# Peptides against a protein of PDB entry 4PN1: the designs that were tried, part 38

Target 1, 261 residues: chain A of PDB entry 4PN1
Amino acid sequence: KIEMNFLNKPIVPDTTKVISNFLTHYLITEPVEHVEIEAKLGTLIDLETQNRFEFPVMNETILNPEFNLRTRFESDMTASEHKYLNEFLNQAFRDSQKPGRLPFAYKHTKQVDLFYETEDNSRDKIRVSKNQSDNQVLACVKKRRVADLFLYCPNDAFDIRISISDELPVSMPSGNQQPSLTRLKDRVGYVHQEIKIDLTKTTQNDPVYDTTERHELEVEFGNIADLRDRAQKAKDGMEAPLFRRVQLFMDNVRILRREHS

## One batch from the design tools (peptide; made by RFdiffusion4, then SolubleMPNN)

Design b1_p12_2_s3 (from b1_p12_2, 7 letters changed)
Fold by OpenDDE base, seed 2:
Structure b1_p12_2_s3 (fold): chain B 261 residues (1-261), chain A 12 residues (1-12)
Amino acid sequence: as target 1 above (261 residues)
Amino acid sequence: SEYDRLSAIFES
């Protein structure tokens, strides 16, 4: 017989604990009402060198937000990398349809995001998302970034930013108001065990900087209510359910960040 | 920088 360790009990990786505590804070301690929790693949850039950040660690490392490392995060990748990930996820989708597996759900959407300035000239804009095909309103929100947690991943193609956002539903702007910015989004979405994986190609027109495209991959917790419940249990002393969910989330992220063309 | 400005636009 083989045991897991000398206690014969599961042990929680430190990364899982740190992330779980981070999430618990914004789910329970200082709760964000309309919370969105996502991880984006990208690159930590050293502001001094303009190259990928180098830190004296050899594996996945959560950066301490209390330290100014003079970095920026690029939530972008090349078209080739994005295509590869799309193909990879398509294959994963197909494999998951086989007997004995839990299947992916798949959805391809094209939407337009219209951004409107607020009357109080706040930094947060109102975003109206519409389906490109029928112009149906999908959402009208004011999104605020609350907190970020960065993972430096020296052995992988991408670093990770985990973000806590407040996505507040708001009323539609007046019909006379014109959008200050318009973005076209081509999104391929995969859902597995309530973890959402989105590949998004964003096209944005700018009169000064011409048309720009961004290729993003994001992983999101699809069931916030369940996650909040797990976080509450963790706060009450039962941490295992939260740890398991965070572990699942991070394993999916880890799979994706290792893939590249 | 121009890049930083573009990044800010995308994140806005």
Scores: peptide ipSAE 0.000, ipTM 0.354, DockQ to the pose 0.028
Fold by OpenDDE base, seed 4:
Structure b1_p12_2_s3 (fold): chain B 261 residues (1-261), chain A 12 residues (1-12)
Amino acid sequence: as target 1 above (261 residues)
Amino acid sequence: SEYDRLSAIFES
């Protein structure tokens, strides 16, 4: 017989606790009404060197947001890396369809995002998303980035940004308004246990400059209501459900960030 | 497309 530790009880990694507290704040304490919580794979760039940031740590480390480390986060990867992750996730999808497993769901979407300036000239733009095939409006939102939590991952191909955003549904822009920016999004989405994993290729056409293409991978909590419920329980003294959900989320992120071409 | 055959199959 073996026990997991001398208490024979699960122990919560500090990373899980920190992230859970971070999420609880924006789910319960100062609740974001239309919250989106996602982790993006990318690279912490040292603003001084323009190379990947180096920190004197040897493993996954949540960076303290109170300190300015003079970094920026680039939520982009090479086409090769993106392709590799796509192939990896496709294989994971196939494997999950086998008996005894919980299956992935898969969805391929192509949409166009039109960005409009707000009437109040706020920094946040209105995004109208339309299906490329039939031009049906999928969403019209004003997205506000509320908070970020960065994980430096020296042993992995990617660093992580966990973001809290408020996606406020808003009315469609007036017909006389022209979009300031249009982006084409080709997205393949994988859902497993209500954790959403999206690979997105974004194409932005500029009439003056060359077409820019971005490749992103994001992991999102697919059931915010459940997560909020878990966070509330945590505030009420029962933290285990939240910790388990955050652990699941982070394990998925950890799997993905370790993969590289 | 940069996405693999499986993505293409699902799209079709």
Scores: peptide ipSAE 0.019, ipTM 0.535, DockQ to the pose 0.014
Fold by OpenDDE base, seed 1:
Structure b1_p12_2_s3 (fold): chain B 261 residues (1-261), chain A 12 residues (1-12)
Amino acid sequence: as target 1 above (261 residues)
Amino acid sequence: SEYDRLSAIFES
């Protein structure tokens, strides 16, 4: 006979606990009403060297936000990396359609995001998202970044930023207002067990500067209500459901950040 | 394109 450990009980990785606590805070303790929780693949850049951040650790580690590490997070990747990940996810999608598996869902969306200045605070812009094909309004929100948690992943192709955001639905801007910024988004989305994985190519046209293109990979919790319920249970002493969901989320992130051509 | 033919399949 073989046992799991000397207690013969499951044990939760520390990373899972830390992230779970982070999420619980913004789901339950100081709840964000219209919360969006996502992880982005990218690179922690050392502001001094302008190279990838180097930290004296040998594996995935959550950086303490209380320390100023003089870093920035670049959520962009190369077109080739983005393409590779797209192909990888397409294969994963196909494999998941096989008998005995839980299938991916897939969606391709092309939208335009229009950003409008607000009267109260120029930093809090209103984002109107429209479908590119028929110009139907998909959303009109005021997004506020609430908190970030950074994972330094020295052994992988990407570092990770987990972000808590508040996407407050707001009324449409006045008809006489012009957008200060327009972004085109070409997004392919994969959903597996209510975890959303989005590959997004963003094109930004600036009247003064050259057109810029960004390639992003995002992993998002697709069922916030369920996650909030799990977080509440965790606060009440039953942590296992939350840990399981966070572990699933992070395992998906880990798979993706390790993949590169 | 960076996106393969799978995108086209689901759009049609």
Scores: peptide ipSAE 0.023, ipTM 0.536, DockQ to the pose 0.014
Fold by OpenDDE base, seed 5:
Structure b1_p12_2_s3 (fold): chain B 261 residues (1-261), chain A 12 residues (1-12)
Amino acid sequence: as target 1 above (261 residues)
Amino acid sequence: SEYDRLSAIFES
């Protein structure tokens, strides 16, 4: 007979625990009311070298936020990489439609985001999102970045930023206000087991600079209520449901960050 | 074939 370990019981990876605790804090301990939790693929850049950050570790490592590592996170990727991921996810979608699998859902959206400054010029700008096709308002929110957790992934094409954001619904800006920034977003979204995977091409026009294009991939918890419930259970001593959900999330992230053209 | 019926960002 074969056993899993000397206790013959499942164990939880430390990474899962750390991330779970991070999420629990902003779900339960100091709860963000309209929380968005997402992971973006990108690159940790060493501010000193402007190259990818190098840390003396050999595998996926959560960076301690208490230390200033003099890094920035670039969530952009090349068009080629983005295209590859799009094709990869399309194939994953197709495969998931087969009998015996849990299917992906798919959605393609094109929207324009208009950003409005607040009177105090705070970083919490108002974002109005509209559907490009009919100009209907999709959302009007003040999005605030609450916290970040960075994962250095030396063996993979991308590093990871997990972000906690607060998306507070707010009233539309007055008609006398002009947007300070406008972005066009072309987004393809994949949902599997309530985990959202979005590929987004963002186009930004500047009157002075040439049109810029950004390519991003983000993975988001699609069911915050469920996640919050799991986090609450964890606080109450039952951690397994939260750990399982976080592990699912991270496994999806791990799959994606390994892919490259 | 590698043809993809799904809409994608990079489709013309």
Scores: peptide ipSAE 0.041, ipTM 0.710, DockQ to the pose 0.013

Design b1_p12_2_s4 (from b1_p12_2, 8 letters changed)
Fold by OpenDDE base, seed 5:
Structure b1_p12_2_s4 (fold): chain B 261 residues (1-261), chain A 12 residues (1-12)
Amino acid sequence: as target 1 above (261 residues)
Amino acid sequence: SMYDRLIAKYEA
């Protein structure tokens, strides 16, 4: 006979608890109405050295947001890293189509994002997203970044930023307004068990600076209603469903950040 | 796309 531990009860990792509490705050305590929750792969940069931040820890660690560590987060990666991850996910997609597995869904989209200034000169711009092929409007929103949680991952190629955003649907800008910024997005999306994994190549034309290209990988909770329900149950004393969902999300993130050529 | 190729395989 084997037991899990001397209490013979499941133990939840501290990382799972911290992230779950972070999510519960913005789902239940101070609820964001149109919430988007995503993790991006990238690099924590030390503002003083302009190199990757070095923290005296030996494994995955959530940084305390109450302390200013004088860092910035760069969500970019190299084209070669992006290509490798695409090939990796393509193989994972193929393997998931086999009998006995839960299949990935796959979607390739190309869109243009047009950014407009608001009439009240608020910091948040209106984003109009259109399909590149037929110019149909996909969305018109005002997105606000609400909170970030950073994970320093010294043993992996990437660090992680988990972000809470509010995407408020708004009316289209007037025909007399010109966009202040235009971005082209080429996105390959994979969905498994309602968790979205997106590889995005973004091209931006700047009148002052040369055209820039960014390569990003993001992981997003695809069922916010279910997540909010789990968070409410956690607030009411039943934490297990939320912990299980957060664990699944983080395991997918961990697989991706460890994968490199 | 890879997805389109997969669908085409099932429709053939």
Scores: peptide ipSAE 0.000, ipTM 0.275, DockQ to the pose 0.011
Fold by OpenDDE base, seed 3:
Structure b1_p12_2_s4 (fold): chain B 261 residues (1-261), chain A 12 residues (1-12)
Amino acid sequence: as target 1 above (261 residues)
Amino acid sequence: SMYDRLIAKYEA
């Protein structure tokens, strides 16, 4: 007979607990109304060296946001890395279509994001997303970054930024208003068990600077209502449902950040 | 703060 441990009970990883508490804060304690919760793959850069940050740890660790570590997070990756991840996810998609598996859903979207200044001249801009093919409006939101949680992952290709954002639906800008910024996005989206995985190629044309291209991978909680319910249960003393959902999310993130070309 | 509460759980 085999037992899991001397208590013969499941144990929750500390990372799961910390992230769960972080999410609970912005879901329940100080709730963000139109919350988006996503993890982006990238690199923590040391501002002094301009190289990847070095911290005296040997495994995945959550950085305390109260400390200024003089870092920046770059959510960009190389085209080669992005291509590799795309191929990897394509294979995962195919494998998930086999009998006995839960299938991925797949969507390819090419959109243009138009950014507009707000009437109140707030720092937050209105983003209008349109389909590139027919100019159909996909979304019109004012997005505010609320909080970030950084994971330093010394053994993996990427570090992680988990972000809490408020995506407030707003009315379309006036027809006579011109966008201050335009970005083209080519997005390949995969959904598995309501976890969204997006590969995005972003192109931005600047009249002063050269055209910039970015390659990003993000993992997002696809069912916020369910997550909020789980967080509420956790506040009420039943933590298991939330832990399970966060564990699923983080396992997906861990799979992706370990992959490299 | 949120972090103080987290730390308190480990020190208790």
Scores: peptide ipSAE 0.012, ipTM 0.410, DockQ to the pose 0.152
Fold by OpenDDE base, seed 1:
Structure b1_p12_2_s4 (fold): chain B 261 residues (1-261), chain A 12 residues (1-12)
Amino acid sequence: as target 1 above (261 residues)
Amino acid sequence: SMYDRLIAKYEA
């Protein structure tokens, strides 16, 4: 007979615990009402060298937010990398349709995001999202970034930023207001076990600067209610359901960040 | 440990 360890009980990696507690804080302890929780693939850039950040660690490491490491996170990738990931996910989608598997859902959306200044001149802008095809309003929100957790991944193609955001539904801007910024988003979305994976091409037209295109991959918890329930259970002393969900989320992230062209 | 301090921060 084989046992998994000397206690013969499952053990949870530190990464899972740290992330779980991070999430629990903003789900339960200081709850964000309209919370969005996502991980973005990108690169930690050393502000001094303008190269990828280097840290004396040999594997995936959550950076301590208490330390200013003089870094910035670039949530972008090359078009080639983005294309590769798209093809990779397409194959994963196809494979998941086979008997005995849990299938991906797939959705392709094109939207325009219009950003408006608030009447109180707050730093937070109102974002109106519309469908490009029929100009139907999809959402009108005021998004606030609440917290970030960064993972340095020296062995992988990408580093990771996990973000907590508050997307507060708000009233539409006055008809006489003009948007300060317009972004076109071409998004391909994959959903597997209520984990959302989005590949997004963002085009931004700036009157002063040339048109810029960004390529992003984000992984999001698709069932916040369930996650909040799991987090509450964790606060009540039963951590396993939350750990399992976070582990699933992170495994998907890990798969993606290891893939490169 | 640094880990413990981080965990404690989010448990508060």
Scores: peptide ipSAE 0.015, ipTM 0.447, DockQ to the pose 0.819
Fold by OpenDDE base, seed 4:
Structure b1_p12_2_s4 (fold): chain B 261 residues (1-261), chain A 12 residues (1-12)
Amino acid sequence: as target 1 above (261 residues)
Amino acid sequence: SMYDRLIAKYEA
């Protein structure tokens, strides 16, 4: 017989606790109404060197947001890396369809995002998302980045940004408004246990600059209501359900950030 | 993960 430890009780890793507290704040304490919670794979760049940030730690480390480390986060990867991850996820999808496993769901979406300036000239733009095939409106939102939590991952191919965003549904822009920016998105989405994994190729046409292509991988909590419920329970003294969900999320992130071509 | 399994058992 094996026990968990000398108390035979679960011990929460600091990473799990810190992330859980971070999420609880924006789910319960100062709740964001239309919250989106996602992790993006990318690279912490040292602003001085323009190379990947180096910090004297040997493992996954949550950076303290109270300190300005003079970094920027680049939520991008090479086409080769993106292709590799796509193939990796395709294989994971296939394997999950076998008996005894929980299956992935799969969706391929091609959409166009149109960005509009707000009437009040607010910093936040209105994003209208349409399906490329039939021009069906998928969403019309004003997205505000509320908070970020950065994980420096020296042993992995990518660093991580966990972001809290508010996606406020808004009315469609007036017919006379022209989009300030148009982005084409080719998105392959995988869902496993209500955790969404999206591989996105974004093409941005700039009339002044060359067309740019971005390759992104995002991991998102797919059931916010459940997560909020878990966070509330945590506030009420029952933390285990939240810790479990955060651990699941982070395990998926950890798998992905370790994979590279 | 192992942690998830342990937590799940604890919650059961």
Scores: peptide ipSAE 0.011, ipTM 0.485, DockQ to the pose 0.039

Design b1_p12_3_s1 (from b1_p12_3, 7 letters changed)
Fold by OpenDDE base, seed 1:
Structure b1_p12_3_s1 (fold): chain B 261 residues (1-261), chain A 12 residues (1-12)
Amino acid sequence: as target 1 above (261 residues)
Amino acid sequence: SRNEEMLKLLLE
């Protein structure tokens, strides 16, 4: 007979525990009402070298937010990397349709995001999202970034930023207001076990600067209510359901960040 | 500081 360890009980990696605690705080302790929780693939850039950040660690590491490492996070990738990931996910989608598997859902959306200044001149802008095909309003929100957690991943193609945001529904801007910024988003979305994986091409037209295109991959918790329930249970002393959900989320992230062209 | 608070939260 084989046992998994000397206690013969499951053990949870520190990464899972730290992330779980991070999420629990903003789900339960100081709850964000309209919370969005996502991980973005990108690169930690050393501000001094302008190269990828280097740290004396050999594996996935959550960076201590106490220290200013003089870094920035670039939530972008090359077009070729983005294409590769798209192809990879397409294959994963196809494989998941086979008998005995849990299938992916797939959705392709094209939207335009219009950003408006608030009347109070707050730093937070109002974002109106519309469907490109029929100009139907999909959402009108004021998004506030609440917290970030950065993972340095020296062995992988990408580093990770996990973000907590508050997407507050707000009234539409006045008809006489003009958007300060317009972004076109071409998004392909994959959903597996209520984890959302989005590949997004964003085109931004700036009157002063040339048109810029960004390529992003984000992984999001698709069932916040369930996650909040799990977090509450964790606060009440039963951590396993939350740990399992976070582990699933992170495993998906880990798969993606290891893939490269 | 926010960072200090965050650290404290993560270590709880």
Scores: peptide ipSAE 0.025, ipTM 0.461, DockQ to the pose 0.230
Fold by OpenDDE base, seed 5:
Structure b1_p12_3_s1 (fold): chain B 261 residues (1-261), chain A 12 residues (1-12)
Amino acid sequence: as target 1 above (261 residues)
Amino acid sequence: SRNEEMLKLLLE
């Protein structure tokens, strides 16, 4: 006979617990009403060297937010890396359509994001998202970044930022207002077991600078209601459902960040 | 501080 361990029971990694607690706080304890929870692939950059930061660790590590690490997170990647991930996900999509698997869903979206200043000149801008094809308004929101959790991943191609955001629906700007910024987003979205994986190409025309293009990959919890329910159960003493969901999320993130072009 | 608060919640 083979057993899992000396208790013959599953064990929850610390990473799962820490992330679960992080999520539970903003889902239940101090709930963000219109919460968005996503992980972005990117690079922790040392502000002094402008290279990837090197921490004295040998595996995936949640960074202690108490420390000022003199880093910034760059969520951008090269076009080639982005293309590779796209191809990788396309293959994963195809494989998931086979019998016996849970299938991916796929969606390709092209949208324009228009950013407007607020009357109070707050840092948070109003974002109006429109479909590029028919100019249909998809959303009008103020997105506020609430919290970040950083994972340094020395063995992988990318580091991870898990972000909690509040995406507050707001009224459309007045018709006489002009956008301060316009971004074109070409997004391919994959959904598997209600985990959303988005590859986004963002084009921004700057009047001063040349057109810039950014390539991002984000992994998002697609069912916030379910996640909130799981978090509530965790607060009530039943942690397993939340841990399982977080584990699933993180495993997907881990798969993606390991991929190299 | 915000960082301290975050640390507390993560280590609960």
Scores: peptide ipSAE 0.027, ipTM 0.490, DockQ to the pose 0.233
Fold by OpenDDE base, seed 4:
Structure b1_p12_3_s1 (fold): chain B 261 residues (1-261), chain A 12 residues (1-12)
Amino acid sequence: as target 1 above (261 residues)
Amino acid sequence: SRNEEMLKLLLE
């Protein structure tokens, strides 16, 4: 007979606790109404060297937001890396269809995002997303980045940015407005246990970026209502359900960031 | 500062 530890009780890693607290704040304490919570794979870049950030740690580390490390996060990867991850996820999808497993759901979407300036000239733009095939409006939102949490992952191919965003549904822009930016998205989406994994190829003509095509992988909590419920329970003293959900999320992220061509 | 507030949030 084996016990978990000398107390024979589950123990929660600090990473899980910190992330859980981070999420609880924006779910319960100062709740974001239309919250999106996602992790993006990318690279922490040292602004001075323009190389990947280096820090004297040997494992996955949540960066302390108190310190300005003079970094930027590049939520991009090479086409080769992106292709590899796609193949990896395709195999995972196939394996999950076998008896005894919980299956992935799969969706391939090609959409166009049209960005519009707001009437009040606010910093946030209105994004209208349409399906490329039938021009069906998928969403019309004003997205605001609320908070970020960065994980430096020295042993893995990618670093992680966990972001809290507010996606406020808004009315369609007037017919006389022209989009300031058009973005084409080719998205392959996988869902497993309500965790969404999206591989996205984005094409846009944006002078801010060195390339017109970006390759991104994001992991998102697919059931915010459930997550909010778990966070509320945590505030009420029952933390286990939230910790379990956060751990599931992070384990999926950890699997993905370790894979590379 | 915003950073201090964030730190407090993460450690509470």
Scores: peptide ipSAE 0.011, ipTM 0.420, DockQ to the pose 0.227
Fold by OpenDDE base, seed 3:
Structure b1_p12_3_s1 (fold): chain B 261 residues (1-261), chain A 12 residues (1-12)
Amino acid sequence: as target 1 above (261 residues)
Amino acid sequence: SRNEEMLKLLLE
């Protein structure tokens, strides 16, 4: 007979607790109404060296937001890395279709994002997303970044930014308005157990600057209502459901950030 | 400060 520890009870990783508290704040304590919660793979860049940040730790660590480490987060990867992750996820998708597994859902979307200035001249722009093929409107929102949490991952190919955003649905801009910015997005989306994994290739044309292309991977909580319910239970003293959901989310993130070409 | 408040939030 074996036991998992001297108490023979599950133990929650500290990372799970910290992230759960972070999420609970913006789900319950100071609730964001139209909340989006996502993790992006990228690189913490040291502003002084312009190289990947180096910190005296040997494993995944949540950075203390109290300290200004003079870093920036680049939510980009090489085309090669992006391709590798795409192939990896395609294989994971195929494997999940086998008997006894929970299957992935798959969706490929090509969209154009049009950004418009608001009437009140607020900093937040209105984003209209349309399908490139038929110009069908997919979404019209005003997005506000609320909070970020950074994970430094010295043993993996990528660092992580977990972001809380408010995506407020708004009315379509007037037909006479012209977009101030246009971005093309080629998005491949995978969904497993209501966790969304998106690979996105973004192309932006600038009249002054050369065309820029970005490759991003994001992991998102696909069921916010469920997550909010779990967070409420946690506030009420039952933390296990929230911890389990956060653990699932983070395990998926950990799998992805370890993969490299 | 905002940073201090965030720290308390994360470690609570």
Scores: peptide ipSAE 0.028, ipTM 0.520, DockQ to the pose 0.242

